# Ledger of designs, part 1: peptides against a protein of PDB entry 7VSI

Every score and structure here is a prediction.

Target 1, 32 residues: chain A of PDB entry 7VSI
Amino acid sequence: EDISEDPSWARVVNLNALLMMAVAVFLWGFYA
Below, numbering starts at 1 at the first letter of every chain, in headers, positions and changes, except where a header shows other numbers.
Peptide ipSAE was made for these designs. It is ipSAE averaged over its two directions, with the distance scale d0 held at 1.0 Angstrom where the peptide's residues are scored. Compare it between designs on one protein only; published cut-offs may not apply.
The geometry check fails a fold that doesn't show the stated peptide or that is severely misdrawn somewhere.

## One batch from the design tools (peptide; aimed at target 1 L18 F30)

Design b1_p8_1 (made by RFdiffusion4)
Pose (drawn by RFdiffusion4):
Structure b1_p8_1 (pose): chain A 32 residues (1-32), chain P 8 residues (1-8)
Amino acid sequence: as target 1 above (32 residues)
Amino acid sequence: FSLSVFLA
């Protein structure tokens, strides 16, 4: 237990996770 | 594509 992620690295991982989803959605659109 | 730009 005790899931305390440091907010900084949390912001970083959240950002690049959302970027990954943006790229995946782009690829979905590109390939119809 | 607009959704990808929003997410980015």

Design b1_p8_1_s1 (made by RFdiffusion4, then SolubleMPNN; from b1_p8_1, 5 letters changed)
Fold by OpenDDE base, seed 4:
Structure b1_p8_1_s1 (fold): chain B 32 residues (1-32), chain A 8 residues (1-8)
Amino acid sequence: as target 1 above (32 residues)
Amino acid sequence: VELAKKLA
């Protein structure tokens, strides 16, 4: 599959995405 | 600060 992700790197990316979303929500909640 | 206010 030309667009298939490596399952280990997919988890790393997803965890970083969740962390960034959490930081964004805290910034929104604190400054908005 | 201003970015968070603009995105709210």
Scores: peptide ipSAE 0.082, ipTM 0.586, DockQ to the pose 0.072
OpenDDE base, seeds 1, 2, 3, 5: peptide ipSAE 0.068, 0.082, 0.061, 0.062; ipTM 0.538, 0.582, 0.524, 0.524; seed 1 fails the geometry check

Design b1_p8_1_s2 (made by RFdiffusion4, then SolubleMPNN; from b1_p8_1, 5 letters changed)
Fold by OpenDDE base, seed 1:
Structure b1_p8_1_s2 (fold): chain B 32 residues (1-32), chain A 8 residues (1-8)
Amino acid sequence: as target 1 above (32 residues)
Amino acid sequence: VELALALA
């Protein structure tokens, strides 16, 4: 089974991962 | 919660 990512969906997933990390940092920075 | 956000 090929585990290679589609290059367009890989970029969408990576962007969402970065956005989720940014939201987590803002929540931590606001409430800590 | 704070520690979980810092370690995620």
Scores: peptide ipSAE 0.089, ipTM 0.608, DockQ to the pose 0.111
OpenDDE base, seeds 2, 3, 4, 5: peptide ipSAE 0.068, 0.079, 0.067, 0.071; ipTM 0.524, 0.546, 0.534, 0.528

Design b1_p8_1_s3 (made by RFdiffusion4, then SolubleMPNN; from b1_p8_1, 4 letters changed)
Fold by OpenDDE base, seed 1:
Structure b1_p8_1_s3 (fold): chain B 32 residues (1-32), chain A 8 residues (1-8)
Amino acid sequence: as target 1 above (32 residues)
Amino acid sequence: FELAKELA
């Protein structure tokens, strides 16, 4: 199976992952 | 926003 990602969708997924990590860090920093 | 006050 070719597991190669489409470069455009890979960027969208990676950007969303970064945004989710940033939100998680802000929530942790605010409530912990 | 409490976190923003601590980081400012």
Scores: peptide ipSAE 0.081, ipTM 0.520, DockQ to the pose 0.109
OpenDDE base, seeds 2, 3, 4, 5: peptide ipSAE 0.080, 0.072, 0.073, 0.074; ipTM 0.518, 0.507, 0.502, 0.505

Design b1_p8_1_s4 (made by RFdiffusion4, then SolubleMPNN; from b1_p8_1, 3 letters changed)
Fold by OpenDDE base, seed 2:
Structure b1_p8_1_s4 (fold): chain B 32 residues (1-32), chain A 8 residues (1-8)
Amino acid sequence: as target 1 above (32 residues)
Amino acid sequence: FELSLLLA
């Protein structure tokens, strides 16, 4: 099975991961 | 919630 990521979807996933990490840091920084 | 952000 080719488990290679489509380069366009890999970019979308990576950008979403970065956005989620940024949101998590702001939420943690505000409530902790 | 706070602990889940720490573990994520």
Scores: peptide ipSAE 0.132, ipTM 0.678, DockQ to the pose 0.102
OpenDDE base, seeds 1, 3, 4, 5: peptide ipSAE 0.129, 0.123, 0.082, 0.115; ipTM 0.677, 0.667, 0.595, 0.655

Design b1_p8_2 (made by RFdiffusion4; failed a check: a repeat of another design)
Pose (drawn by RFdiffusion4):
Structure b1_p8_2 (pose): chain A 32 residues (1-32), chain P 8 residues (1-8)
Amino acid sequence: as target 1 above (32 residues)
Amino acid sequence: FSLSVFLA
């Protein structure tokens, strides 16, 4: 237990996770 | 593509 992620690295990982989804959605659109 | 830009 005790899930306390540092907010800084949390912001970084959240950002690149959303970026990954943006890229995946782009690839979905590109390939119809 | 608009959704990808929003997410980015």

Design b1_p8_2_s1 (made by RFdiffusion4, then SolubleMPNN; from b1_p8_2, 5 letters changed)
Fold by OpenDDE base, seed 1:
Structure b1_p8_2_s1 (fold): chain B 32 residues (1-32), chain A 8 residues (1-8)
Amino acid sequence: as target 1 above (32 residues)
Amino acid sequence: VELALQLA
């Protein structure tokens, strides 16, 4: 399957995405 | 608050 992700790297990417969203919400909450 | 209103 050409679009299949490695489950270990998918987890790392998803955790980084959640961390970045949390940082964005804190920045939004502080400046907006 | 402004960003949330712009994205809604």
Scores: peptide ipSAE 0.084, ipTM 0.558, DockQ to the pose 0.079
OpenDDE base, seeds 2, 3, 4, 5: peptide ipSAE 0.078, 0.078, 0.070, 0.073; ipTM 0.546, 0.544, 0.534, 0.536

Design b1_p8_2_s2 (made by RFdiffusion4, then SolubleMPNN; from b1_p8_2, 5 letters changed)
Fold by OpenDDE base, seed 2:
Structure b1_p8_2_s2 (fold): chain B 32 residues (1-32), chain A 8 residues (1-8)
Amino acid sequence: as target 1 above (32 residues)
Amino acid sequence: VELALELA
């Protein structure tokens, strides 16, 4: 219970994590 | 470049 995620906020966090990973890959692909 | 190298 103490570390259990709210399912709506978990989706928001996971979506943001995926978007940030995609941006990082594009930056890597452009500058490397 | 440095950021890209850290991600590689």
Scores: peptide ipSAE 0.085, ipTM 0.587, DockQ to the pose 0.086
OpenDDE base, seeds 1, 3, 4, 5: peptide ipSAE 0.078, 0.063, 0.044, 0.063; ipTM 0.585, 0.524, 0.406, 0.501; seed 5 fails the geometry check

Design b1_p8_2_s3 (made by RFdiffusion4, then SolubleMPNN; from b1_p8_2, 5 letters changed)
Fold by OpenDDE base, seed 4:
Structure b1_p8_2_s3 (fold): chain B 32 residues (1-32), chain A 8 residues (1-8)
Amino acid sequence: as target 1 above (32 residues)
Amino acid sequence: VDLALALA
């Protein structure tokens, strides 16, 4: 089974993961 | 605060 990532999609996913973590920290900081 | 303590 090949689970190798396409380098362009890997970057898009990683950037979205970082953005989502930042949003989660802001939401936590405001509401918790 | 409580979520950060639960994940620590």
Scores: peptide ipSAE 0.099, ipTM 0.584, DockQ to the pose 0.087
OpenDDE base, seeds 1, 2, 3, 5: peptide ipSAE 0.096, 0.092, 0.088, 0.087; ipTM 0.580, 0.563, 0.565, 0.567; seed 2 fails the geometry check

Design b1_p8_2_s4 (made by RFdiffusion4, then SolubleMPNN; from b1_p8_2, 5 letters changed)
Fold by OpenDDE base, seed 2:
Structure b1_p8_2_s4 (fold): chain B 32 residues (1-32), chain A 8 residues (1-8)
Amino acid sequence: as target 1 above (32 residues)
Amino acid sequence: VELALKLA
């Protein structure tokens, strides 16, 4: 319970994580 | 950032 995520905020965090990973891959693909 | 991306 103490570390259980609220399902709505978990989705927001996971979406942001995926978006940031996608941005990182595009930056790598452009500059590396 | 760039170096970390290159090492991935």
Scores: peptide ipSAE 0.080, ipTM 0.598, DockQ to the pose 0.083
OpenDDE base, seeds 1, 3, 4, 5: peptide ipSAE 0.078, 0.073, 0.057, 0.071; ipTM 0.577, 0.550, 0.508, 0.563

Design b1_p8_3 (made by RFdiffusion4; failed a check: a repeat of another design)
Pose (drawn by RFdiffusion4):
Structure b1_p8_3 (pose): chain A 32 residues (1-32), chain P 8 residues (1-8)
Amino acid sequence: as target 1 above (32 residues)
Amino acid sequence: FSLSVFLA
């Protein structure tokens, strides 16, 4: 237990996770 | 593609 992620690295990982989803959605659109 | 730009 005790899930306390530091907010800084949390912002970083959240940002690049959303970026990954943006790329995946792009690839979905590119390939119809 | 607009959704990808929004998410980015």

Design b1_p8_3_s1 (made by RFdiffusion4, then SolubleMPNN; from b1_p8_3, 4 letters changed)
Fold by OpenDDE base, seed 3:
Structure b1_p8_3_s1 (fold): chain B 32 residues (1-32), chain A 8 residues (1-8)
Amino acid sequence: as target 1 above (32 residues)
Amino acid sequence: VDLSLKLA
């Protein structure tokens, strides 16, 4: 089974992960 | 929404 990522999609996923983490921190800061 | 799990 090949788990290698396409480099372009890897960047899209990583950027979305960073954005989601930023949003999560703001939600935590506001609601917790 | 309770986000208290983020403190654990």
Scores: peptide ipSAE 0.159, ipTM 0.733, DockQ to the pose 0.076
OpenDDE base, seeds 1, 2, 4, 5: peptide ipSAE 0.151, 0.116, 0.076, 0.082; ipTM 0.713, 0.674, 0.538, 0.591

Design b1_p8_3_s2 (made by RFdiffusion4, then SolubleMPNN; from b1_p8_3, 5 letters changed)
Fold by OpenDDE base, seed 1:
Order: C-alpha cells, then structure tokens, then sequence
Structure b1_p8_3_s2 (fold): chain B 32 residues (1-32), chain A 8 residues (1-8)
C-alpha cells in the first residue's frame, strides 16, 4: 500500500505531533 | 502560533 506507514516511525511522528500541540497550547495560554 | 490556534 503506497500510503502505509512503518509502525515505529508512525509512533515517533505521533509523539512529536503531541509534543508540538502541547507547546502550542502553552504558547497560546501564555500569550492569549 | 496564536493566530493559527484561534482560527482552528
């Protein structure tokens, strides 16, 4: 399947996405 | 970041 992800790299990407969302929420909360 | 979160 052309759009299939490696499960280990998918996990790394998802964790980074969660960390970036958390940072964004803290920035919003501090400067809003 | 702030503007993008407010528009999302």
Amino acid sequence: as target 1 above (32 residues)
Amino acid sequence: VKLALELA
Scores: peptide ipSAE 0.089, ipTM 0.594, DockQ to the pose 0.091
OpenDDE base, seeds 2, 3, 4, 5: peptide ipSAE 0.087, 0.072, 0.055, 0.067; ipTM 0.601, 0.567, 0.495, 0.523

Design b1_p8_3_s3 (made by RFdiffusion4, then SolubleMPNN; from b1_p8_3, 5 letters changed)
Fold by OpenDDE base, seed 1:
Structure b1_p8_3_s3 (fold): chain B 32 residues (1-32), chain A 8 residues (1-8)
Amino acid sequence: as target 1 above (32 residues)
Amino acid sequence: VDLALRLA
């Protein structure tokens, strides 16, 4: 498949995405 | 950032 992710890097990206979403929710919750 | 978070 032309769009295959390495499973180790996919986990790193997904964890970073979750951390960034958590930070965004805390910022929204503090300022909104 | 704040405005973008409020619009999301």
Scores: peptide ipSAE 0.132, ipTM 0.675, DockQ to the pose 0.082
OpenDDE base, seeds 2, 3, 4, 5: peptide ipSAE 0.114, 0.090, 0.093, 0.105; ipTM 0.625, 0.576, 0.576, 0.600

Design b1_p8_3_s4 (made by RFdiffusion4, then SolubleMPNN; from b1_p8_3, 5 letters changed)
Fold by OpenDDE base, seed 1:
Structure b1_p8_3_s4 (fold): chain B 32 residues (1-32), chain A 8 residues (1-8)
Amino acid sequence: as target 1 above (32 residues)
Amino acid sequence: MELAKALA
């Protein structure tokens, strides 16, 4: 089974991961 | 948020 990611979808996932981390940091900074 | 403090 090939576990290699499609390079275009890898970029979409990485961008969403960065956006989710930014949202988490804002929520932490505001409510923690 | 205690969880956010514990993960920092």
Scores: peptide ipSAE 0.099, ipTM 0.571, DockQ to the pose 0.089
OpenDDE base, seeds 2, 3, 4, 5: peptide ipSAE 0.080, 0.096, 0.080, 0.082; ipTM 0.528, 0.570, 0.524, 0.532; seeds 2, 4, 5 fail the geometry check

Design b1_p8_4 (made by RFdiffusion4)
Pose (drawn by RFdiffusion4):
Structure b1_p8_4 (pose): chain A 32 residues (1-32), chain P 8 residues (1-8)
Amino acid sequence: as target 1 above (32 residues)
Amino acid sequence: VLLVLLDL
């Protein structure tokens, strides 16, 4: 237990996870 | 990115 992620690295990983979804969604759109 | 450019 004790899940305390540092907010800085938390922001980083959240950001690139959302970027990954943006890219996946793009690829879905590109390929109809 | 390369694959998307080849498809274009």

Design b1_p8_4_s1 (made by RFdiffusion4, then SolubleMPNN; from b1_p8_4, 6 letters changed)
Fold by OpenDDE base, seed 5:
Structure b1_p8_4_s1 (fold): chain B 32 residues (1-32), chain A 8 residues (1-8)
Amino acid sequence: as target 1 above (32 residues)
Amino acid sequence: VEEIERAL
């Protein structure tokens, strides 16, 4: 199975991962 | 905040 990532989709996924991590840190900081 | 201080 080819598990190679398309470079354009890899960037979109990485940006979404960074955004989700930022939101998670803000939620954690607000409720903890 | 207290949970952050315990996790660091």
Scores: peptide ipSAE 0.065, ipTM 0.450, DockQ to the pose 0.068; fails the geometry check
OpenDDE base, seeds 1, 2, 3, 4: peptide ipSAE 0.053, 0.061, 0.050, 0.054; ipTM 0.448, 0.443, 0.459, 0.449; seeds 1, 2, 3, 4 fail the geometry check

Design b1_p8_4_s2 (made by RFdiffusion4, then SolubleMPNN; from b1_p8_4, 7 letters changed)
Fold by OpenDDE base, seed 4:
Structure b1_p8_4_s2 (fold): chain B 32 residues (1-32), chain A 8 residues (1-8)
Amino acid sequence: as target 1 above (32 residues)
Amino acid sequence: LAEIAAAL
C-alpha cells in the first residue's frame, strides 16, 4: 500500500489541523 | 470540559 501523501492534500489537512488547534485553544482560554 | 463540549 502506498502511504505517500499527495502534497496538495497534505497541505489542506495540515492547515485544517492548525485551524482546529487554534479554535481549541480559544475555547479552552474562554471556558476553562 | 463539559462547557467546551457544549459550545461545539
Scores: peptide ipSAE 0.051, ipTM 0.497, DockQ to the pose 0.265
OpenDDE base, seeds 1, 2, 3, 5: peptide ipSAE 0.047, 0.045, 0.044, 0.046; ipTM 0.448, 0.439, 0.451, 0.442

Design b1_p8_4_s3 (made by RFdiffusion4, then SolubleMPNN; from b1_p8_4, 6 letters changed)
Fold by OpenDDE base, seed 3:
Structure b1_p8_4_s3 (fold): chain B 32 residues (1-32), chain A 8 residues (1-8)
Amino acid sequence: as target 1 above (32 residues)
Amino acid sequence: LEEILRAL
């Protein structure tokens, strides 16, 4: 299976992953 | 939701 990523989409996914992790930490910190 | 967040 070719798991090679397009560099532009890899960046979009990585930025969204970082944003989701930040939101998750804020939700955890607020409700836990 | 809070219980799930506490388990992470």
Scores: peptide ipSAE 0.064, ipTM 0.558, DockQ to the pose 0.078
OpenDDE base, seeds 1, 2, 4, 5: peptide ipSAE 0.057, 0.055, 0.050, 0.061; ipTM 0.512, 0.505, 0.485, 0.527

Design b1_p8_4_s4 (made by RFdiffusion4, then SolubleMPNN; from b1_p8_4, 6 letters changed)
Fold by OpenDDE base, seed 2:
Structure b1_p8_4_s4 (fold): chain B 32 residues (1-32), chain A 8 residues (1-8)
Amino acid sequence: as target 1 above (32 residues)
Amino acid sequence: LDDILAAL
C-alpha cells in the first residue's frame, strides 16, 4: 500500500497537529 | 480533565 501523503493534505494535518499541541499546552498551563 | 492534564 502506498502510505505516501499528499503534500497539501500533509500540510493541513501538520498545521492542525501544531494547533492542537498549542491548545493542549495552554490547557495544561491553566489547569495544572 | 485536570487530572489528565496534570499527569502530562
Scores: peptide ipSAE 0.088, ipTM 0.635, DockQ to the pose 0.082
OpenDDE base, seeds 1, 3, 4, 5: peptide ipSAE 0.084, 0.085, 0.083, 0.084; ipTM 0.628, 0.629, 0.632, 0.634

Design b1_p8_5 (made by RFdiffusion4)
Pose (drawn by RFdiffusion4):
Structure b1_p8_5 (pose): chain A 32 residues (1-32), chain P 8 residues (1-8)
Amino acid sequence: as target 1 above (32 residues)
Amino acid sequence: PFVLSAVL
């Protein structure tokens, strides 16, 4: 237990996770 | 999909 992620790294990992989804959605669109 | 990708 005690899930306390530091907010800074948390912002970094959240950002690149959303970037990954943006890329995946792009690939979905590119390939119809 | 391209609009959604730009939003994300």

Design b1_p8_5_s1 (made by RFdiffusion4, then SolubleMPNN; from b1_p8_5, 6 letters changed)
Fold by OpenDDE base, seed 2:
Formats: C-alpha cells, sequence, structure tokens
Structure b1_p8_5_s1 (fold): chain B 32 residues (1-32), chain A 8 residues (1-8)
C-alpha cells in the first residue's frame, strides 16, 4: 500500500523511462 | 565514451 503506484502515473513514468533510455542510447551512439 | 555523451 505505502509504495503502490497509481496505474496512470505508472504508465507516464514508464514511458518517460523508455524515452530517457532511447535518448541516452542516441547520445551514446553519436558521441561514443 | 559514455561519460563524454553525458556532458550534453
Amino acid sequence: as target 1 above (32 residues)
Amino acid sequence: YFEEALKL
């Protein structure tokens, strides 16, 4: 209960996590 | 290499 996620916010966070990982891979791919 | 990418 204390650390349970709201399903709508969980999706927003997960999508942002995926977006940030994609950006990180593109930055790494361009500069590394 | 990744350390350099993190500066941007």
Scores: peptide ipSAE 0.085, ipTM 0.625, DockQ to the pose 0.120
OpenDDE base, seeds 1, 3, 4, 5: peptide ipSAE 0.063, 0.077, 0.079, 0.075; ipTM 0.529, 0.571, 0.575, 0.568

Design b1_p8_5_s2 (made by RFdiffusion4, then SolubleMPNN; from b1_p8_5, 5 letters changed)
Fold by OpenDDE base, seed 5:
Structure b1_p8_5_s2 (fold): chain B 32 residues (1-32), chain A 8 residues (1-8)
Amino acid sequence: as target 1 above (32 residues)
Amino acid sequence: YFELAKRL
């Protein structure tokens, strides 16, 4: 099975993942 | 910010 990602979409997904993780850490730090 | 500051 080909699991290769398009390099342009991989960057967009990775940046969104990093932003979501940062927001999750701030929400956890404030509320949990 | 205030609730976070109390936890640090």
Scores: peptide ipSAE 0.104, ipTM 0.648, DockQ to the pose 0.089
OpenDDE base, seeds 1, 2, 3, 4: peptide ipSAE 0.093, 0.105, 0.103, 0.096; ipTM 0.613, 0.652, 0.649, 0.632; seeds 2, 4 fail the geometry check

Design b1_p8_5_s3 (made by RFdiffusion4, then SolubleMPNN; from b1_p8_5, 5 letters changed)
Fold by OpenDDE base, seed 2:
Structure b1_p8_5_s3 (fold): chain B 32 residues (1-32), chain A 8 residues (1-8)
Amino acid sequence: as target 1 above (32 residues)
Amino acid sequence: YFELAKKL
């Protein structure tokens, strides 16, 4: 099975990953 | 935090 990512979906996933990391840092900074 | 992040 080819595990290569579609370049358009890879960008969507990467942007969501960055957004989730930013949210996690803000939540950590507020509650910790 | 967003305004703080702009100042770092």
Scores: peptide ipSAE 0.091, ipTM 0.580, DockQ to the pose 0.223
OpenDDE base, seeds 1, 3, 4, 5: peptide ipSAE 0.074, 0.071, 0.070, 0.069; ipTM 0.555, 0.558, 0.547, 0.566

Design b1_p8_5_s4 (made by RFdiffusion4, then SolubleMPNN; from b1_p8_5, 5 letters changed)
Fold by OpenDDE base, seed 1:
Structure b1_p8_5_s4 (fold): chain B 32 residues (1-32), chain A 8 residues (1-8)
Amino acid sequence: as target 1 above (32 residues)
Amino acid sequence: AFELAQQL
């Protein structure tokens, strides 16, 4: 399918998303 | 205070 995601790259993207959310929470906790 | 949330 045109929108199918490669499972190995999906994992890399999801891990990066979790890391970015953690950074965002620390920034929120510091400035808000 | 939700300054970061308001920037998103």
Scores: peptide ipSAE 0.081, ipTM 0.560, DockQ to the pose 0.123
OpenDDE base, seeds 2, 3, 4, 5: peptide ipSAE 0.071, 0.068, 0.066, 0.071; ipTM 0.550, 0.548, 0.526, 0.545

Design b1_p8_6 (made by RFdiffusion4)
Pose (drawn by RFdiffusion4):
Structure b1_p8_6 (pose): chain A 32 residues (1-32), chain P 8 residues (1-8)
Amino acid sequence: as target 1 above (32 residues)
Amino acid sequence: SWLTALLS
């Protein structure tokens, strides 16, 4: 237990996770 | 390409 992620690295990992989804959605759209 | 389209 004790899940305390540092907010800085938390912002980084959240950001690139959203970026990954943006890329995946792009690829979905590109390939119809 | 898809990469050129993503970067544009």

Design b1_p8_6_s1 (made by RFdiffusion4, then SolubleMPNN; from b1_p8_6, 3 letters changed)
Fold by OpenDDE base, seed 5:
Structure b1_p8_6_s1 (fold): chain B 32 residues (1-32), chain A 8 residues (1-8)
Amino acid sequence: as target 1 above (32 residues)
Amino acid sequence: SVLDALAS
């Protein structure tokens, strides 16, 4: 219970992680 | 840079 993830917030965090990785790839592709 | 490290 202490550090277990709420399923709804886990999805929000995971989706934002994927979005941030996609943004990082686009920045790398454009500037590197 | 971080970008250089990712490119390698």
Scores: peptide ipSAE 0.077, ipTM 0.577, DockQ to the pose 0.066
OpenDDE base, seeds 1, 2, 3, 4: peptide ipSAE 0.077, 0.077, 0.077, 0.076; ipTM 0.576, 0.576, 0.578, 0.575

Design b1_p8_6_s2 (made by RFdiffusion4, then SolubleMPNN; from b1_p8_6 with W2A T4D)
Fold by OpenDDE base, seed 5:
Structure b1_p8_6_s2 (fold): chain B 32 residues (1-32), chain A 8 residues (1-8)
Amino acid sequence: as target 1 above (32 residues)
Amino acid sequence: SALDALLS
């Protein structure tokens, strides 16, 4: 329980991680 | 660019 993620916030973080990866790919595609 | 610096 010390470092266990709350399931709802885990999903929010994971979705934001995916969105950030998508943004990074678009930035790479535009500038590289 | 900053992106080029990160990936180089």
Scores: peptide ipSAE 0.076, ipTM 0.589, DockQ to the pose 0.070
OpenDDE base, seeds 1, 2, 3, 4: peptide ipSAE 0.075, 0.072, 0.074, 0.075; ipTM 0.587, 0.586, 0.582, 0.585

Design b1_p8_6_s3 (made by RFdiffusion4, then SolubleMPNN; from b1_p8_6, 5 letters changed)
Fold by OpenDDE base, seed 1:
Formats: sequence, structure tokens, C-alpha cells
Structure b1_p8_6_s3 (fold): chain B 32 residues (1-32), chain A 8 residues (1-8)
Amino acid sequence: as target 1 above (32 residues)
Amino acid sequence: SAADLLAS
């Protein structure tokens, strides 16, 4: 078996990761 | 809060 990512889903996951990091930074910036 | 866990 191979662990290579599907390119289209890799983009979706990466974009979601960036969005979640942005949300985390806003939460941190507001409450800390 | 979740924000407190991120504060270091």
C-alpha cells in the first residue's frame, strides 16, 4: 500500500489547516 | 477556554 495523498484532497486539507490556524490565532489574540 | 490553552 501507498501513503501518497490525492492532490485535490491534499489542497482541501491544507486550506482547512490554514483556516483553522487563523481561527486559533484570532481566539488567542482576543482572550490571551 | 480554548484560547487559554494556546496562550503560552
Scores: peptide ipSAE 0.093, ipTM 0.639, DockQ to the pose 0.075
OpenDDE base, seeds 2, 3, 4, 5: peptide ipSAE 0.088, 0.093, 0.087, 0.091; ipTM 0.636, 0.639, 0.628, 0.638

Design b1_p8_6_s4 (made by RFdiffusion4, then SolubleMPNN; from b1_p8_6 with W2V T4D)
Fold by OpenDDE base, seed 2:
Structure b1_p8_6_s4 (fold): chain B 32 residues (1-32), chain A 8 residues (1-8)
Amino acid sequence: as target 1 above (32 residues)
Amino acid sequence: SVLDALLS
């Protein structure tokens, strides 16, 4: 319980993680 | 670059 995630904020964090990974891939594709 | 360093 100490480190359990709130389900709504877990979704927000996961979506942001996916967006950041997509941005990282585009930066790799453009600069590398 | 940062990308080159991460991929080296």
Scores: peptide ipSAE 0.078, ipTM 0.593, DockQ to the pose 0.066
OpenDDE base, seeds 1, 3, 4, 5: peptide ipSAE 0.075, 0.074, 0.072, 0.077; ipTM 0.586, 0.578, 0.582, 0.591

Design b1_p8_7 (made by RFdiffusion4; failed a check: a repeat of another design)
Pose (drawn by RFdiffusion4):
Structure b1_p8_7 (pose): chain A 32 residues (1-32), chain P 8 residues (1-8)
Amino acid sequence: as target 1 above (32 residues)
Amino acid sequence: PFVLSAVL
C-alpha cells in the first residue's frame, strides 16, 4: 500500500501516456 | 481520429 507518487514524475508519466494515446489514435486515423 | 489525436 502507500501509493504516493511524487507529483513531478507523476506529471511526466501522465504526459507521455497521453502522448502515446495521441499517437495511437493518429495511427488509427491514418489507417482508416 | 486526427482531431482527437490533436486534442490529446

Design b1_p8_7_s1 (made by RFdiffusion4, then SolubleMPNN; from b1_p8_7, 5 letters changed)
Fold by OpenDDE base, seed 3:
Structure b1_p8_7_s1 (fold): chain B 32 residues (1-32), chain A 8 residues (1-8)
Amino acid sequence: as target 1 above (32 residues)
Amino acid sequence: YFDLAKRL
């Protein structure tokens, strides 16, 4: 199976992953 | 749990 990513969709996924991590760190920092 | 507002 080809596991290569389309560069445009890879960027969208990576930016969403970073956003989710930033939100998680914010919630941890604020409430923990 | 301590919120950030109580730590600042």
Scores: peptide ipSAE 0.142, ipTM 0.704, DockQ to the pose 0.075
OpenDDE base, seeds 1, 2, 4, 5: peptide ipSAE 0.136, 0.140, 0.134, 0.132; ipTM 0.701, 0.702, 0.698, 0.694

Design b1_p8_7_s2 (made by RFdiffusion4, then SolubleMPNN; from b1_p8_7, 5 letters changed)
Fold by OpenDDE base, seed 3:
Structure b1_p8_7_s2 (fold): chain B 32 residues (1-32), chain A 8 residues (1-8)
Amino acid sequence: as target 1 above (32 residues)
Amino acid sequence: YFELAKQL
């Protein structure tokens, strides 16, 4: 199976991952 | 985020 990522979609996914991690930290910090 | 700021 080819598990190689398209470089343009990889950047979009990585940016979304960073944004989701930031949101998760803020939510955790507010409610925990 | 006043509660967050109090916990930092």
Scores: peptide ipSAE 0.111, ipTM 0.652, DockQ to the pose 0.107
OpenDDE base, seeds 1, 2, 4, 5: peptide ipSAE 0.109, 0.110, 0.100, 0.102; ipTM 0.649, 0.634, 0.622, 0.637

Design b1_p8_7_s3 (made by RFdiffusion4, then SolubleMPNN; from b1_p8_7, 5 letters changed)
Fold by OpenDDE base, seed 2:
Structure b1_p8_7_s3 (fold): chain B 32 residues (1-32), chain A 8 residues (1-8)
Amino acid sequence: as target 1 above (32 residues)
Amino acid sequence: YFELALKL
């Protein structure tokens, strides 16, 4: 099975990962 | 804890 990512979807996933990490850090920074 | 983590 080819597990290679479509380059367009890989970019969308990576951007969402960065956004989620940023949100998590801001929430942690606000409540901790 | 956040301010401590930023200093490490």
Scores: peptide ipSAE 0.081, ipTM 0.603, DockQ to the pose 0.159
OpenDDE base, seeds 1, 3, 4, 5: peptide ipSAE 0.076, 0.079, 0.078, 0.081; ipTM 0.593, 0.612, 0.599, 0.603

Design b1_p8_7_s4 (made by RFdiffusion4, then SolubleMPNN; from b1_p8_7, 5 letters changed)
Fold by OpenDDE base, seed 1:
Structure b1_p8_7_s4 (fold): chain B 32 residues (1-32), chain A 8 residues (1-8)
Amino acid sequence: as target 1 above (32 residues)
Amino acid sequence: YFDLALKL
């Protein structure tokens, strides 16, 4: 199985992951 | 675990 990522989609996924982590930290920081 | 890790 080739598990290599397309570099363009990898960047989109990584940026979305960072955004989701930032939102999670803000929600945690506000409600915890 | 994630909540605990963020609180440390």
Scores: peptide ipSAE 0.108, ipTM 0.652, DockQ to the pose 0.100
OpenDDE base, seeds 2, 3, 4, 5: peptide ipSAE 0.098, 0.102, 0.092, 0.106; ipTM 0.635, 0.627, 0.631, 0.671

Design b1_p8_8 (made by RFdiffusion4)
Pose (drawn by RFdiffusion4):
Structure b1_p8_8 (pose): chain A 32 residues (1-32), chain P 8 residues (1-8)
Amino acid sequence: as target 1 above (32 residues)
Amino acid sequence: FVLSVVLA
């Protein structure tokens, strides 16, 4: 237990996770 | 593509 992620690295991982989804959605659109 | 720009 005790899931306390430091907010800084939390912001970083959240940002790149959303970026990954943006790229995947782009690839979905590119390939119809 | 608009959704990808919003997410980015």

